# Designs tried in a protein design run: peptides against a protein of PDB entry 3OGK. Part 170

Target 1, 307 residues: chain A of PDB entry 3OGK
Amino acid sequence: ATPDRLSRRFPNLRSLKLKGKPRAAMFNLIPENWGGYVTPWVTEISNNLRQLKSVHFRRMIVSDLDLDRLAKARADDLETLKLDKCSGFTTDGLLSIVTHCRKIKTLLMEESSFSEKDGKWLHELAQHNTSLEVLNFYMTEFAKISPKDLETIARNCRSLVSVKVGDFEILELVGFFKAAANLEEFCGGSLNEDIGMPEKYMNLVFPRKLCRLGLSYMGPNEMPILFPFAAQIRKLDLLYALLETEDHCTLIQKCPNLEVLETRNVIGDRGLEVLAQYCKQLKRLRIERGADEQGMEDEEGLVSQRG

## One batch from the design tools (peptide; made by RFdiffusion4, then SolubleMPNN)

Design b1_p24_6_s1 (from b1_p24_6, 9 letters changed)
Fold by OpenDDE base, seed 5:
Structure b1_p24_6_s1 (fold): chain B 307 residues (1-307), chain A 24 residues (1-24)
Amino acid sequence: as target 1 above (307 residues)
Amino acid sequence: MEVEFVEATAAQKKRLEKLEERRK
């Protein structure tokens, strides 16, 4: 498909999803200059797709100029922007988006690569947005953004239901969790062991409606913080948890309403057996393999291919 | 029930490296 053909066929298009580079790009198998530039599409959006509310770019090259053009063209009509595994932009581009699209409801940049200049984009979002429902910069390396801005967003955006972040210290997000009263999904953060404070996370209070969760670096010592609401958990992301096979078994037994589990091969056959026994509502199981096979797996931590 | 076995992406591998560094 070409941009010009799209607008001619669908002049009243409200939602657009574009996939650029092949999936192989996710494995660094495609040269960076392969293509998949959004520029011609942004031009077409700006000129001919004046009813477009939702834009999803997946594995595409996006420049700051592209983002600026898109932001100015759609302004407060833009409700959803997903930069899904994109590259080529800086935080200046993000700043332009949040400055001009002040009624945006979904902002995603999960697994995108970018040059970080400052944290102004998140601050601007915090200062002026009250519409945000989904914020997702999971699997990104922001170092200059403030957890206080995230708290402000939670306070001002009462419809905020899903937030996925990078490696914020979880204790710095206490204010965020208190403010995010309607939050249903949280992924990311960082749980950090402290030998001098073994129970430093025990008093962490999560939003009452939280049911989809993925805490990074959660170990068996931190895992009990989930137990009070484990029965309401519907989705768990354990990909980046520090849980062994037995820890998986312990947690799974406490989540009878689990519908989606994402984990690594460390769950093992034993974990799968426990999962089958206790999680009767399970709809999807995703097991990631390859990166941790040599160092993390014992005999029990291996998932066999069972027919 | 849907079961999916997947290979880690480049981004996921980097994150898993961080995980390994934290694992004692």
Scores: peptide ipSAE 0.483, ipTM 0.922, DockQ to the pose 0.786
Fold by OpenDDE base, seed 3:
Structure b1_p24_6_s1 (fold): chain B 307 residues (1-307), chain A 24 residues (1-24)
Amino acid sequence: as target 1 above (307 residues)
Amino acid sequence: MEVEFVEATAAQKKRLEKLEERRK
């Protein structure tokens, strides 16, 4: 499809999802300059798609100029922007979005590659937005944003239900969790084991409605922080947890209402057996195989092809 | 119930490398 054909056929389009590069690009099999530029689409949005409120770019090249044009064209009418596995922009582009689209409800840049200039975009979002429901910069490398801005967002955005972040120290997010009273989903952060302070995270207070969770670098020593509300957990992202097969079994047994599990091959056949035994409401199981799994010598920590 | 076995993307592999560095 072409942008001009889209606007002619659907002048009242509310939601647009564009897929650019093939999935192979996610595996570094496609040159970066292959294509998938959003520019012609942004032009068409600006000129002819006057009712568009949701934009999802997947595996596309997005420049700061594209984001600036989109932001100014849609302004407070833009409710959803998803830069899903995109590249080519900087935090200046994000700043333009949050500056002009102050009623945005969903902002996603998960697994996008960008140049980080500063943390102003998150600060601007914190200062002016009260509408945010979903914030997702999972699998990104931000180093200049402030946990305090995230806390401010939680305080001001009472409809905030899903937040996925990078490697914030979890203790820096205490204020965020306290403020995010309606939060249902949290992924990311960083749990950092301290041998000298084994109970470092035991007093961490999570939002009462939290039921979808993925804590990065969570090991067996930190895992017990989930036990008080494990029965209400519906989704677990254990892709980046430091849990072995036995740890998986322990946690799974405590999550009888689990509906979605995302983990690695380390769950093993034994973990799958435990999952089948204790999680009768399971709807989706995703097992990822990565480079770390190839070096595993422990046969118990492997999912067989017979499974 | 849906079961999916998938290969890690390049970004996910990088994340897994960080995980390995922090492995106990």
Scores: peptide ipSAE 0.447, ipTM 0.914, DockQ to the pose 0.763
Fold by OpenDDE base, seed 4:
Structure b1_p24_6_s1 (fold): chain B 307 residues (1-307), chain A 24 residues (1-24)
Amino acid sequence: as target 1 above (307 residues)
Amino acid sequence: MEVEFVEATAAQKKRLEKLEERRK
């Protein structure tokens, strides 16, 4: 499909999702600059798709200029922007988006690669947005953004329900969690074990409605922080947890209402058995294969291929 | 129930490497 054909056929299009690269690009099999430029689409959006409020670019090349043009063209009419596994932009592009699209509800840049110049984009978002519902920069490497801005966003955006972040120290997000009263989903952060402070995270208070969770680097010592609301958990992302098979079993047993589990092979056949036994509402199970297959000497930590 | 076995993306692999470092 071409942009011009799309606009002619659907001049009142409100939602656009574009996929620019094959899935192979996710595995570094396709060069980053191989096709998938959003520029012609942004031009068409700016000129002819004046009802567009939701844009989802997946595996596309997006420049700061593209983002700036999109931002200015749609302004407060833009409700959703998803830069899903995109590349080619910097935080300046993000700044343009949040500066001009002050009523944006969903901002996603999960697994996108970008150049980080500063943390101004998040600060600007914090200062001016009150509409945000979903913020997702999961699996990104922001180092210059402030957890205080995230807290401000939580305070100002009463409809904020889902936040996925990078490697913020979880303790720095205490204020965020207190402010995010309606938060249902949180993924990311960083749990950093301190041998000298074994109870470092035991006093964490999570939002009362939290039911979808994925804490990065959560080990067995930190896992108990979930126990008070484990029965409330419906989705659990353990992909980047430091849990072994037995830990999985322990946690799964405490999550009888679990609907979605994402984990690695470390769950093992035993973990799957426990899952089947205790999680009767399970709808989706995603098991990532990789490092656990090669590195785990313990046979119990491997999910056997059946068939 | 939907069961999916997937390979790690490049980003996920990097994250997994960090996990491995923390396990050491």
Scores: peptide ipSAE 0.296, ipTM 0.878, DockQ to the pose 0.813
Fold by OpenDDE base, seed 2:
Structure b1_p24_6_s1 (fold): chain B 307 residues (1-307), chain A 24 residues (1-24)
Amino acid sequence: as target 1 above (307 residues)
Amino acid sequence: MEVEFVEATAAQKKRLEKLEERRK
């Protein structure tokens, strides 16, 4: 399919999702310069797709020029932009998007690779946007953005329901959590163990409606911070938690309304048994096999293939 | 119920390596 054929067939298209590189690219099996450029599509969007409000690029190469063209062409009509596992742009491109698309509701850059010049894009978003519902830069490495801008976004965007971030220190997000009154989903952050202050996270207050959660580097010492609202948790992302098999069992028992669980082999057969026993509303289970599999000392940390 | 077993992507593996550095 070519961009021109799409616009001819669907001149009133409102939502577009493009998949560029094969899934194999996610495993470093495809060279970066293989293809999947959004440029011809952005040109077509700019010229012929005047009603387009939602754009999702998956595994594509996106330049700053592409983002700038898209931003200027769609302006406040753009409600959703998802740069899903994309590459080729810098934070200047993001700045253009948030500068020109003041009513954007969904902004996603999950697992995208980019060159970070500054944190101006998040600051600009914080200063002018009141429409944001979903912000997702999970699995990215922004080092120059401010948690204060995230707090400002939470304060100004009353419909903000889902936020996924990189490795912000969780204590720097206290103000954000207080401001994000309608937040239902949070993923990311960074829990950092401090031997001299073992209880430093125990007074952390989460938004009252929070029910989908994935805290990075959460260990058994930090896990109790979830216990007060564990019964309302519907989705857990434990992919990047520091929980062993027994810790999984402990947490799962406290989440009877769990619908979605994402974790690693460390849950083990024992964890799966506990899951089956206590989580009767479970709809989806994802077990990721990764680098930690070889580090397990005993077999209890493995899910059997026969299961 | 949907059960999915998946292999980690390159990006996920990199993050898992960081996780292992923090594991006791």
Scores: peptide ipSAE 0.412, ipTM 0.907, DockQ to the pose 0.760

Design b1_p24_6_s2 (from b1_p24_6, 10 letters changed)
Fold by OpenDDE base, seed 2:
Structure b1_p24_6_s2 (fold): chain B 307 residues (1-307), chain A 24 residues (1-24)
Amino acid sequence: as target 1 above (307 residues)
Amino acid sequence: MEVEFVEPTAAEQKRLAKLEERRK
């Protein structure tokens, strides 16, 4: 489809999702510039799609100029922007979005690659937005943003229900968790083991409504921090946890209301058996391969390919 | 129930490498 054809057919379009690169591009099998630029679409949005409030770019090239044009064209009418696995922009583009789209509800740049100039975009968002419901920069490498700005966002955005972040030290997010009273989903952060302080995370207080969770680098020593509310957990992302088969079994049996599990092959047939026994409400199971499977020869750590 | 087996993307592989560095 072409932008002009779309606008002619659907002049009152409210939501647009564009998919550029094929999945094969994510494996570096084809040039990174393959899949398309958002520029012609942004031009069309600016000129002819005046009712558009939701934009989702997936695996596309997005420049700062594109973001600036989009921001100015839609302004406070833009409620959702998802830069999903996109590239080509800097934090200046993000700054333009949050500066001009002050009523944005969903802002996602998960797994996008960009040049980080500063943390001003998050600061600007913190200073002026009260509408945010979803903030997602999971699997990104921001180094210049402030946890204090995230806390401010939580304090000011009472409808904030889902936040996914990069490798923030979890202890730096204590203030954020206290402020995010309505938070239901959290992914990311960084749990960092300290041999000298084995209980450094035991006093973490999570939002009371938290039920979808994925803590990065969570090991068996940190896992008990989930036990007080494990019964209310409905979704677990263990793709980047440091849990072995036995640890999976321990955690899973404490989550009887689990609906979605994402994990690695380390769960093994044993873990799957425990899952089937204790999680009767399970709806989705995602299992990815990990490097840990190479060292496993027994049932533990391996999921059989039977069937 | 939906079961999905997925291979990691290049970006995920980089993050997985970080995970391995932290593994006991």
Scores: peptide ipSAE 0.261, ipTM 0.793, DockQ to the pose 0.699
Fold by OpenDDE base, seed 1:
Structure b1_p24_6_s2 (fold): chain B 307 residues (1-307), chain A 24 residues (1-24)
Amino acid sequence: as target 1 above (307 residues)
Amino acid sequence: MEVEFVEPTAAEQKRLAKLEERRK
């Protein structure tokens, strides 16, 4: 579709999702003929899509100017912005979004690549937003943002239910977890093993409603921190855990209500057997290849089985 | 039940490298 055709056909459009390039082309430059730039769409949004509340750009090139225009055009009417695997912007663009869209509920930048200038965008969000429900900058590398701002967001946004972050030291998020009383989903962080302090994470207190979880770099020594609430875990992201096959088996056995598992082939046949045995409510299983198999051409596919 | 086999994105590749570094 073209921007012009879209606005003419759907002048009252409330939600827009654009895909810039196929998954198979993730490592290649976005050809211009594929509509990889959001600019013409942002122009159309600004001029003709006045009811738009939700924007999802996937694998698009997004500039700061695009974000600024979008922010000013939609302002407090913008409830959802998802920059999904996008590139081309800086934190200035993010700052514009959070400055002008004070009632944004969902802000996602997962797997986006950007230039980080400062941490002002998160600070601004913390200072002025009370509407946030979903914050997701998972698989990003912000180095200038403050965990304290995340804590402030949790304190001020009582409807905050899902937060996915980069490699924050988990201990720096203690205040965040305490404040995020309604949090149901958390992904990211960083568990950093310390030989001199093997139990440094054992006293972590997670939000009581937490049921979707993915802790980065969690090894077998840290895994027990999940055991007290493993029975309530419904989604588990182990893609970036440091768990071997046996560790998977141990954890899976403790998660009888697991509905979604994302892991790597290290789970093995044994892990799959354990999964089948203990997780009768499993609905979705995502398995990715390990680093050692990156060079092998494995078939990408989706298999659906109705039980 | 839905089973999905997925290839990593560029960002995932970079993070995977970090993961492997930590495994050593």
Scores: peptide ipSAE 0.282, ipTM 0.797, DockQ to the pose 0.618; fails the geometry check
Fold by OpenDDE base, seed 5:
Structure b1_p24_6_s2 (fold): chain B 307 residues (1-307), chain A 24 residues (1-24)
Amino acid sequence: as target 1 above (307 residues)
Amino acid sequence: MEVEFVEPTAAEQKRLAKLEERRK
């Protein structure tokens, strides 16, 4: 449909989700520029959708100008912005959003492609926002943002319950975890093995309510950091963990309340058996192919039709 | 129970590449 048709039909629309590029674009099967621009929609939002609080752009082209216009149009009325697998903007656009939308509760840029100019957007968010509940820039490449700003956000946003980040060194997030008292979900970070310090991460203290977790690059040596609260884990994202089949078994058996598991085929039939045995609350299982699929030497590392 | 088998996206493939580099 067209933006004008939407506004005429639903002038009091509060939530809008738009999908642009087809799924195939995410696999680089079609040109990157193929898909929808948000510009016409942002124009319509600015002019005719005065009640809009939630905006979700999925696989769309978003410019800094679009973000700036949206930010100024909705200002503190904007509670949710999700740039889901979008492209075309820079951190200047993000800065505009957080500058003008001081009461934003959900900010997502997961898997979006952007040009990083600086870390000002996160700093601005840290300096002025106290409303944030969900922050998600998972699977993004930010190199200029500060973990200290993330800590500040955690300190100031007492309703912060879900945070997904890029490859922050986990030790740099110690202050963040201490401050994020109500955090229930964390994904991302970077666990970096140090041969000289095998217990590098053993003293990590996670938020007490943490129950949805996806640590990047977590190997068997780091996995024990989860054991103290494994029983309260309800969701595990192991898509980017460095766990083999037996490691999966070890962890899964310690998570009897697991409801959602996302992992790779490395879990194998053995892991699935253990999952079935120990995780009676399981609601969703997502298994993705790994890069090592063609090179698997152990049959147990493959998921068959069993189960 | 819902079981989903999914192929990785381009972004995921890049991260998988990083993952594989770390496995070595």
Scores: peptide ipSAE 0.268, ipTM 0.796, DockQ to the pose 0.769
Fold by OpenDDE base, seed 4:
Structure b1_p24_6_s2 (fold): chain B 307 residues (1-307), chain A 24 residues (1-24)
Amino acid sequence: as target 1 above (307 residues)
Amino acid sequence: MEVEFVEPTAAEQKRLAKLEERRK
């Protein structure tokens, strides 16, 4: 569909999801500009989709100007913005979004590629938003944002239930976890093993309602921090954990209410057996190949185009 | 408009690299 046709057909559209360009590794197969720019869509949103409250751009090229236009056009009516694996913007664009869309509930930029100018966007969000429910900049490389702002967000946004972050040192998020009383999902962070301080993370206190979790770089030494609430865990993301087969077995045995597991083939047959034995409520299992196998042919490596 | 693909993203590759660096 084209933007103009969409608006004419659905002038009262509330939610829009666009899937655009392929992943970088596949750009040789599909032109990058094949419906990849959000600009014409943002223009149409601004002019003709005045009831739109949810926007999801997936693998699109998004400029700061696009974000600024979108922000000003929808303002506090924008409840959801997902920049899912997008590129082309800077933190200035994010700043515009959070400045103008102060009632945004969901802000996602997971796996997006951007130029980081400063941490003002998160600070602005922290200072003025009280509506946030979902914040997701998982698998991004923000280096100039402050964990204190994340704590402030947790304190001010009482409906905050899901937060996914980049490589924050987990210990810097202690205040965040304390403030995020209603948090159900956390993903990301960085567990950094210190041989000289083996108990570095043992005193971490997680939100009481936490049940969906993915801690980056969690090894067997850090894994015990989950044991006190393992029985309430419903989703585990172990894709970037440092757990071996036996570690998986140990953890899985402690998670009888696990519904979703995302891990790598290191789980092995033993881990799968343990999973089958102890996790009777399992609904979804994602097993990715290990790093050593990433270069191999994948039968799932497909590209499809629709539009 | 919809484009679907499965190959690892650059972000995923970076995370995998970090993961490997941390493996003992």
Scores: peptide ipSAE 0.277, ipTM 0.762, DockQ to the pose 0.237; fails the geometry check

Design b1_p24_6_s3 (from b1_p24_6, 11 letters changed)
Fold by OpenDDE base, seed 4:
Formats: structure tokens, C-alpha cells, sequence
Structure b1_p24_6_s3 (fold): chain B 307 residues (1-307), chain A 24 residues (1-24)
């Protein structure tokens, strides 16, 4: 499909999803530029798709200029922007989006690769947005954004229900969690073991409605922080947890209402048995393979250090 | 119930490697 053909056929299009690169590109098997550029699409959106409120670019090359054009063209009419596994932009492009699209409800850049210039985009979002429902920069590496801005977003965006972040220290998100009263989903963060402070995270208070979560770097020592509300957990993302098979079993047993589990092969047959036994509402199980094969020795080493 | 076995992407593997390194 071409942009021109799309606009002619669907001039009143509200939602657009473009897929650029094949899945194989996610394995570094295809050059980065093979997936195509969003530029011609953004041009078409700007000129001819004036009712478009949702844009999802998946595995596309997106420049700052593209984002700027899109932002200015759609402004407050843009409700959803998903830069899903995209590349080619910087935080300047994000800044343009949040500056011009002040009523954006969903902003996603999960697994996108970009150049980080500063944290202004998140600050701008925090200062001006009250509409945000979903914020997702999971599997990204922002180093210049402030957890305080995230807290501000939570305070100002009362409809905020899903937040997925990078490697924020979880303790820096205490204020965020307190403010995010309606948050149902949280993924990311960073749990950092401190041998000198074994209870470092035990006093964390999560949003009362939290039922979908995935804490990065969560090991068996940190896992108990979930136990008080484990019964309300419906979705677990354990892809980036540092849990062994038995740890999986322990956690799963405490989550009888689990509907979705995403984990690695480390769950093992034992974990699957426990899952089948205790999680009768399970709808989806996703087991990622290959990651454990590369890291199993390291995980065992980590357990030995903790014991 | 849907059961899906998938291979980790390069990005996911990289993320996991970073996670492991942080815990060392």
C-alpha cells in the first residue's frame, strides 16, 4: 500500500498502523534501513488524513523532522502515537510531539532506538499533559529523564492506567506510585540488590489497582514485595526478572488470578506444572527462549551470591 | 489458553545481559 492510495481510499481514517521491517530485523538479520521511512506517510497524514488520531509505526525509520511534521499536523487531535521498535529519531522529536500534541493519551516508544539529547520531552509532557493514559518507553535506555517528571505526570494525568519505563531505580518511583492512583499496569524500573540493605524494597507501596506488572531485575530477595497483592495480579512480565525455576514456582503459587504470564525458559517444567495447578484463569503463556541459554550460568552465579 | 514459545530478540537478549551484569 502507498500513502496516496490509502488517503484516497480512506480519507476519514482515524487509526493507522504501519509495519516496516520484517520480524527478522529484530534479530539483526536485516539492515536497519530496510524497513522504510515514515516520511511519505507523515506527508500524507499531514495533507490528507486530517481525522487521524492514532498512529502506530512499527519497525520504521522515523526522523525528528517526521515527528515534528506529524506533531504540527495533528496537534491536539493526536491521541495515540506508537513508535514501536522504530529508529532514527532523537528526544527532540519526542519533545516536538509532546509540545504540540498536548492531549495525547498514548505515547509509546517501546524497543525503539534513538539518540537521547536530554530529558526535556518528559518534562514537557509532565508540565502540560493531563490526558495521558498510557506511557510506554519499555526496553529503552533513557538516562536523562527525571523520575520526578514521571511523578508529575501521574499526579496530573488521572486517567493514567499503564506505565512502562526503563531503568529507573524503583525507590525513585515511590512518589510516582503514590501519585498514580489509577495505575493498573507497570513494567520496568530497576531493582538493585543491596547486601547491606536486604529490606531495601520491602516498604514499597504500589498503586492499589496494580494488577499487571513486570519489574526488571527482580530477584528472589525482592520478589516478596509482590506478595501482599499477588492475589490481584493478572499479568506478570518476568522476562527481565532474575528468578530461577523455584522462584517462579513460589511466585506463581501466590498468583491464583494470573491470566497472562510472560517469562523465559527458566520457568522449566516444574514451573509449568505449578502454573497449571494454581493459575486456573491463565489465558496466555509466553515463554521466551534463547535468553536463558546465554545467561543461565550468570543467573546461577547470582543465586549463589544471594544464598 | 494460548501457549507461545518465542525466541528472544536481540534487544531482549541485550536487556537480559545488562540485567545480569547489574546484579554482579
Amino acid sequence: as target 1 above (307 residues)
Amino acid sequence: MEVEFVEATAAQKKRLAKLVERKK
Scores: peptide ipSAE 0.293, ipTM 0.852, DockQ to the pose 0.703; fails the geometry check
Fold by OpenDDE base, seed 3:
Structure b1_p24_6_s3 (fold): chain B 307 residues (1-307), chain A 24 residues (1-24)
Amino acid sequence: as target 1 above (307 residues)
Amino acid sequence: MEVEFVEATAAQKKRLAKLVERKK
């Protein structure tokens, strides 16, 4: 489909999802500069798709100019922008989006590659947005954004229900968690073991409605912080946890209402058995392969294909 | 129940490599 054909056929289109590069690009099998430019689509959106409120670009090349044009064209009518595994933009493009689209409800840039100039985009979002429901920059490398801006967003956006972040120290997010009273989903952060302070995270208070969780670098020493509310957990992302097979078993046994589990091969056949035994409401299991071969030595953490 | 086995993306592998480094 061409942009022009789309607008002619669907002038009142409210939601657009574009997929650029094939899935093979995620495995570095395709050159970064190969196809998938959003520019012609942004032009069409700007000129002819005046009812469009949701835009999802997946594996596309997006420039700051594209983002600026989109932002100005849709302004407060833009409710959702998802830059899913996109590249080619900087934080200036993000700044333009949040500056002009002050009623945005969903902002996603998960696994996108960008040049980080500053943290102004998150600050601007914090200062002016009260509509945000979903913020997702999971699997990104922001170093210049402030946890305080995230806290401000939580205070100002009462409908904020899902937040996925990069490697913020979890203790820096205490204020955020306190402010995010309606938060149901949190992924990311960074749990850092401190041998000298084993109780470092024991007093961490999570939002009361939290039921979808994925804490990065969570090891067996930090895992107990989940136990007080493990029964209400519906989704676990253990992809970036530092849990062995036995740790998986321990945690899974405490999550009888688990519906979705995302993990690695380290769960092993034993973990799968425990999962089947204790998680009767399980709807989806996703197991990532190929990453554990690089020296996560737990020989027991292999899921056999025979099962 | 839906079971899905997937290969980790390059981005995921990079993040996982960071995990391994922290365990050391």
Scores: peptide ipSAE 0.348, ipTM 0.894, DockQ to the pose 0.818
Fold by OpenDDE base, seed 1:
Structure b1_p24_6_s3 (fold): chain B 307 residues (1-307), chain A 24 residues (1-24)
Amino acid sequence: as target 1 above (307 residues)
Amino acid sequence: MEVEFVEATAAQKKRLAKLVERKK
């Protein structure tokens, strides 16, 4: 559909989801100049979709100007913005969004590619937003944002239930976890081994309602930090964990209420057997293949296609 | 139960490469 046809047919549209580039773009098979620009859609939103409160762009090219126009056009009426695997913008565009859309509840930029100028966007969000429920910049590389701003967001946004972040040192998020009393989902962070302090993470306190979790770089030495609340875990993202097959088995056995597991081929047939045995409520299993080809595969860490 | 086997995206592969480096 064209933007103009959409607005004419649905002038009272409240939610818009656009998919630009094909899935092949996720594998670098599509040139960046292929298209999928949001500009015509943002123009249409600004002019004709005055009730729009939710916008989801997937695999599209988004400029700072597009974000600025969207922000100003929707202002506090914008409740959800998802830049899902988008590119073309900078943190200035994000700053515009959080400056003008002060009642935004969901802000997602997962797997988006952008130019980072500063951390002002997160600071502005921290200073002015009290409505945030979902913040997701998972699989992004922010280096100029502050964990303190994330803590402030947690303190001010009582309805904050899901936060997915980049490579923050987990110890820098202690204040965030303490403040995020209603947090149910956390993904990202960075667990960093320290030979001189092997137990540096053992005293981490997670939010009491946490049940969906994915810690980046979690190895077998850090895995025990989950054991006290493993029984309440419903979703695990182990895509970026440093767990071998046996480690998977150990963790899975402790998660009898697991509903969703995302992992790599390293889980192996043995891990799948353990999963079937102990996780009777499992609804979804996602196994990412091809990632372990560079020597992370334990000899037993291959899932056979048993038809 | 839904079982999905997927190939890693370019972004995922890049992050996974970091994992390999840390394991070494």
Scores: peptide ipSAE 0.387, ipTM 0.903, DockQ to the pose 0.835
Fold by OpenDDE base, seed 2:
Structure b1_p24_6_s3 (fold): chain B 307 residues (1-307), chain A 24 residues (1-24)
Amino acid sequence: as target 1 above (307 residues)
Amino acid sequence: MEVEFVEATAAQKKRLAKLVERKK
């Protein structure tokens, strides 16, 4: 479909999802510049799609100019922007979005590649937005943003229910967790083991409604921080946890209400057996095959490919 | 129940490599 045909057929379109690059591009089999540019679509949105509230670009090339045009064209009418696995923009483009779209509810940049100039976009979002429900820059590499701005967002956005972040030290997010009273989902952060301080994270307090969780670098020593609320956990992302098969078994046994599990092959057949035994409400299981497969000689940590 | 086996993307592999380095 062409942008012009879309606007003619659906002049009152409220939600647009565009998919550009093929799945093969995700594995670096295709150059990053291969795929769809959003520019023609942004032009069409700006001119003819005046009721559009939700925009989702997946695997597309997005420039700062595209983001600026979109921001100015939709302004406070834009409720959702998802830059899902996109590339070609900088934090200046993000700044334009949050500056002009002050009532945005969902902002996603998950797995997008961008040039980071500064942390102003998150600061601007913190200073002016009170509508945010979902903030997701999971699997991104921000180094210039402040956890204090994230705390401010949590304080000001009462409907904030889902936050996924990069590698913030979890202890720097204590203020954020305290402020995010309605938070149901959190993914990311960084747990950093300190041999000299084994109890470093034991006093960490999570939001009371938290039920979807994925802590990066969580090992068996940190895992007990989940035990007080493990019974309320419905979704676990263990893809970036440092848990072995036995650790998976321990955690799974404590999560009887688990509905969604995302993990790696390290769960093993044993972990799957425990999962089947204890998690009767499980509706989705995702197992990622990653770099762990080559190095672990331990036969127990592999899910057998039963055809 | 939906079961999905997925290969990690390049970005995911890079992050997973960092995990392996931290285990050593």
Scores: peptide ipSAE 0.314, ipTM 0.867, DockQ to the pose 0.781

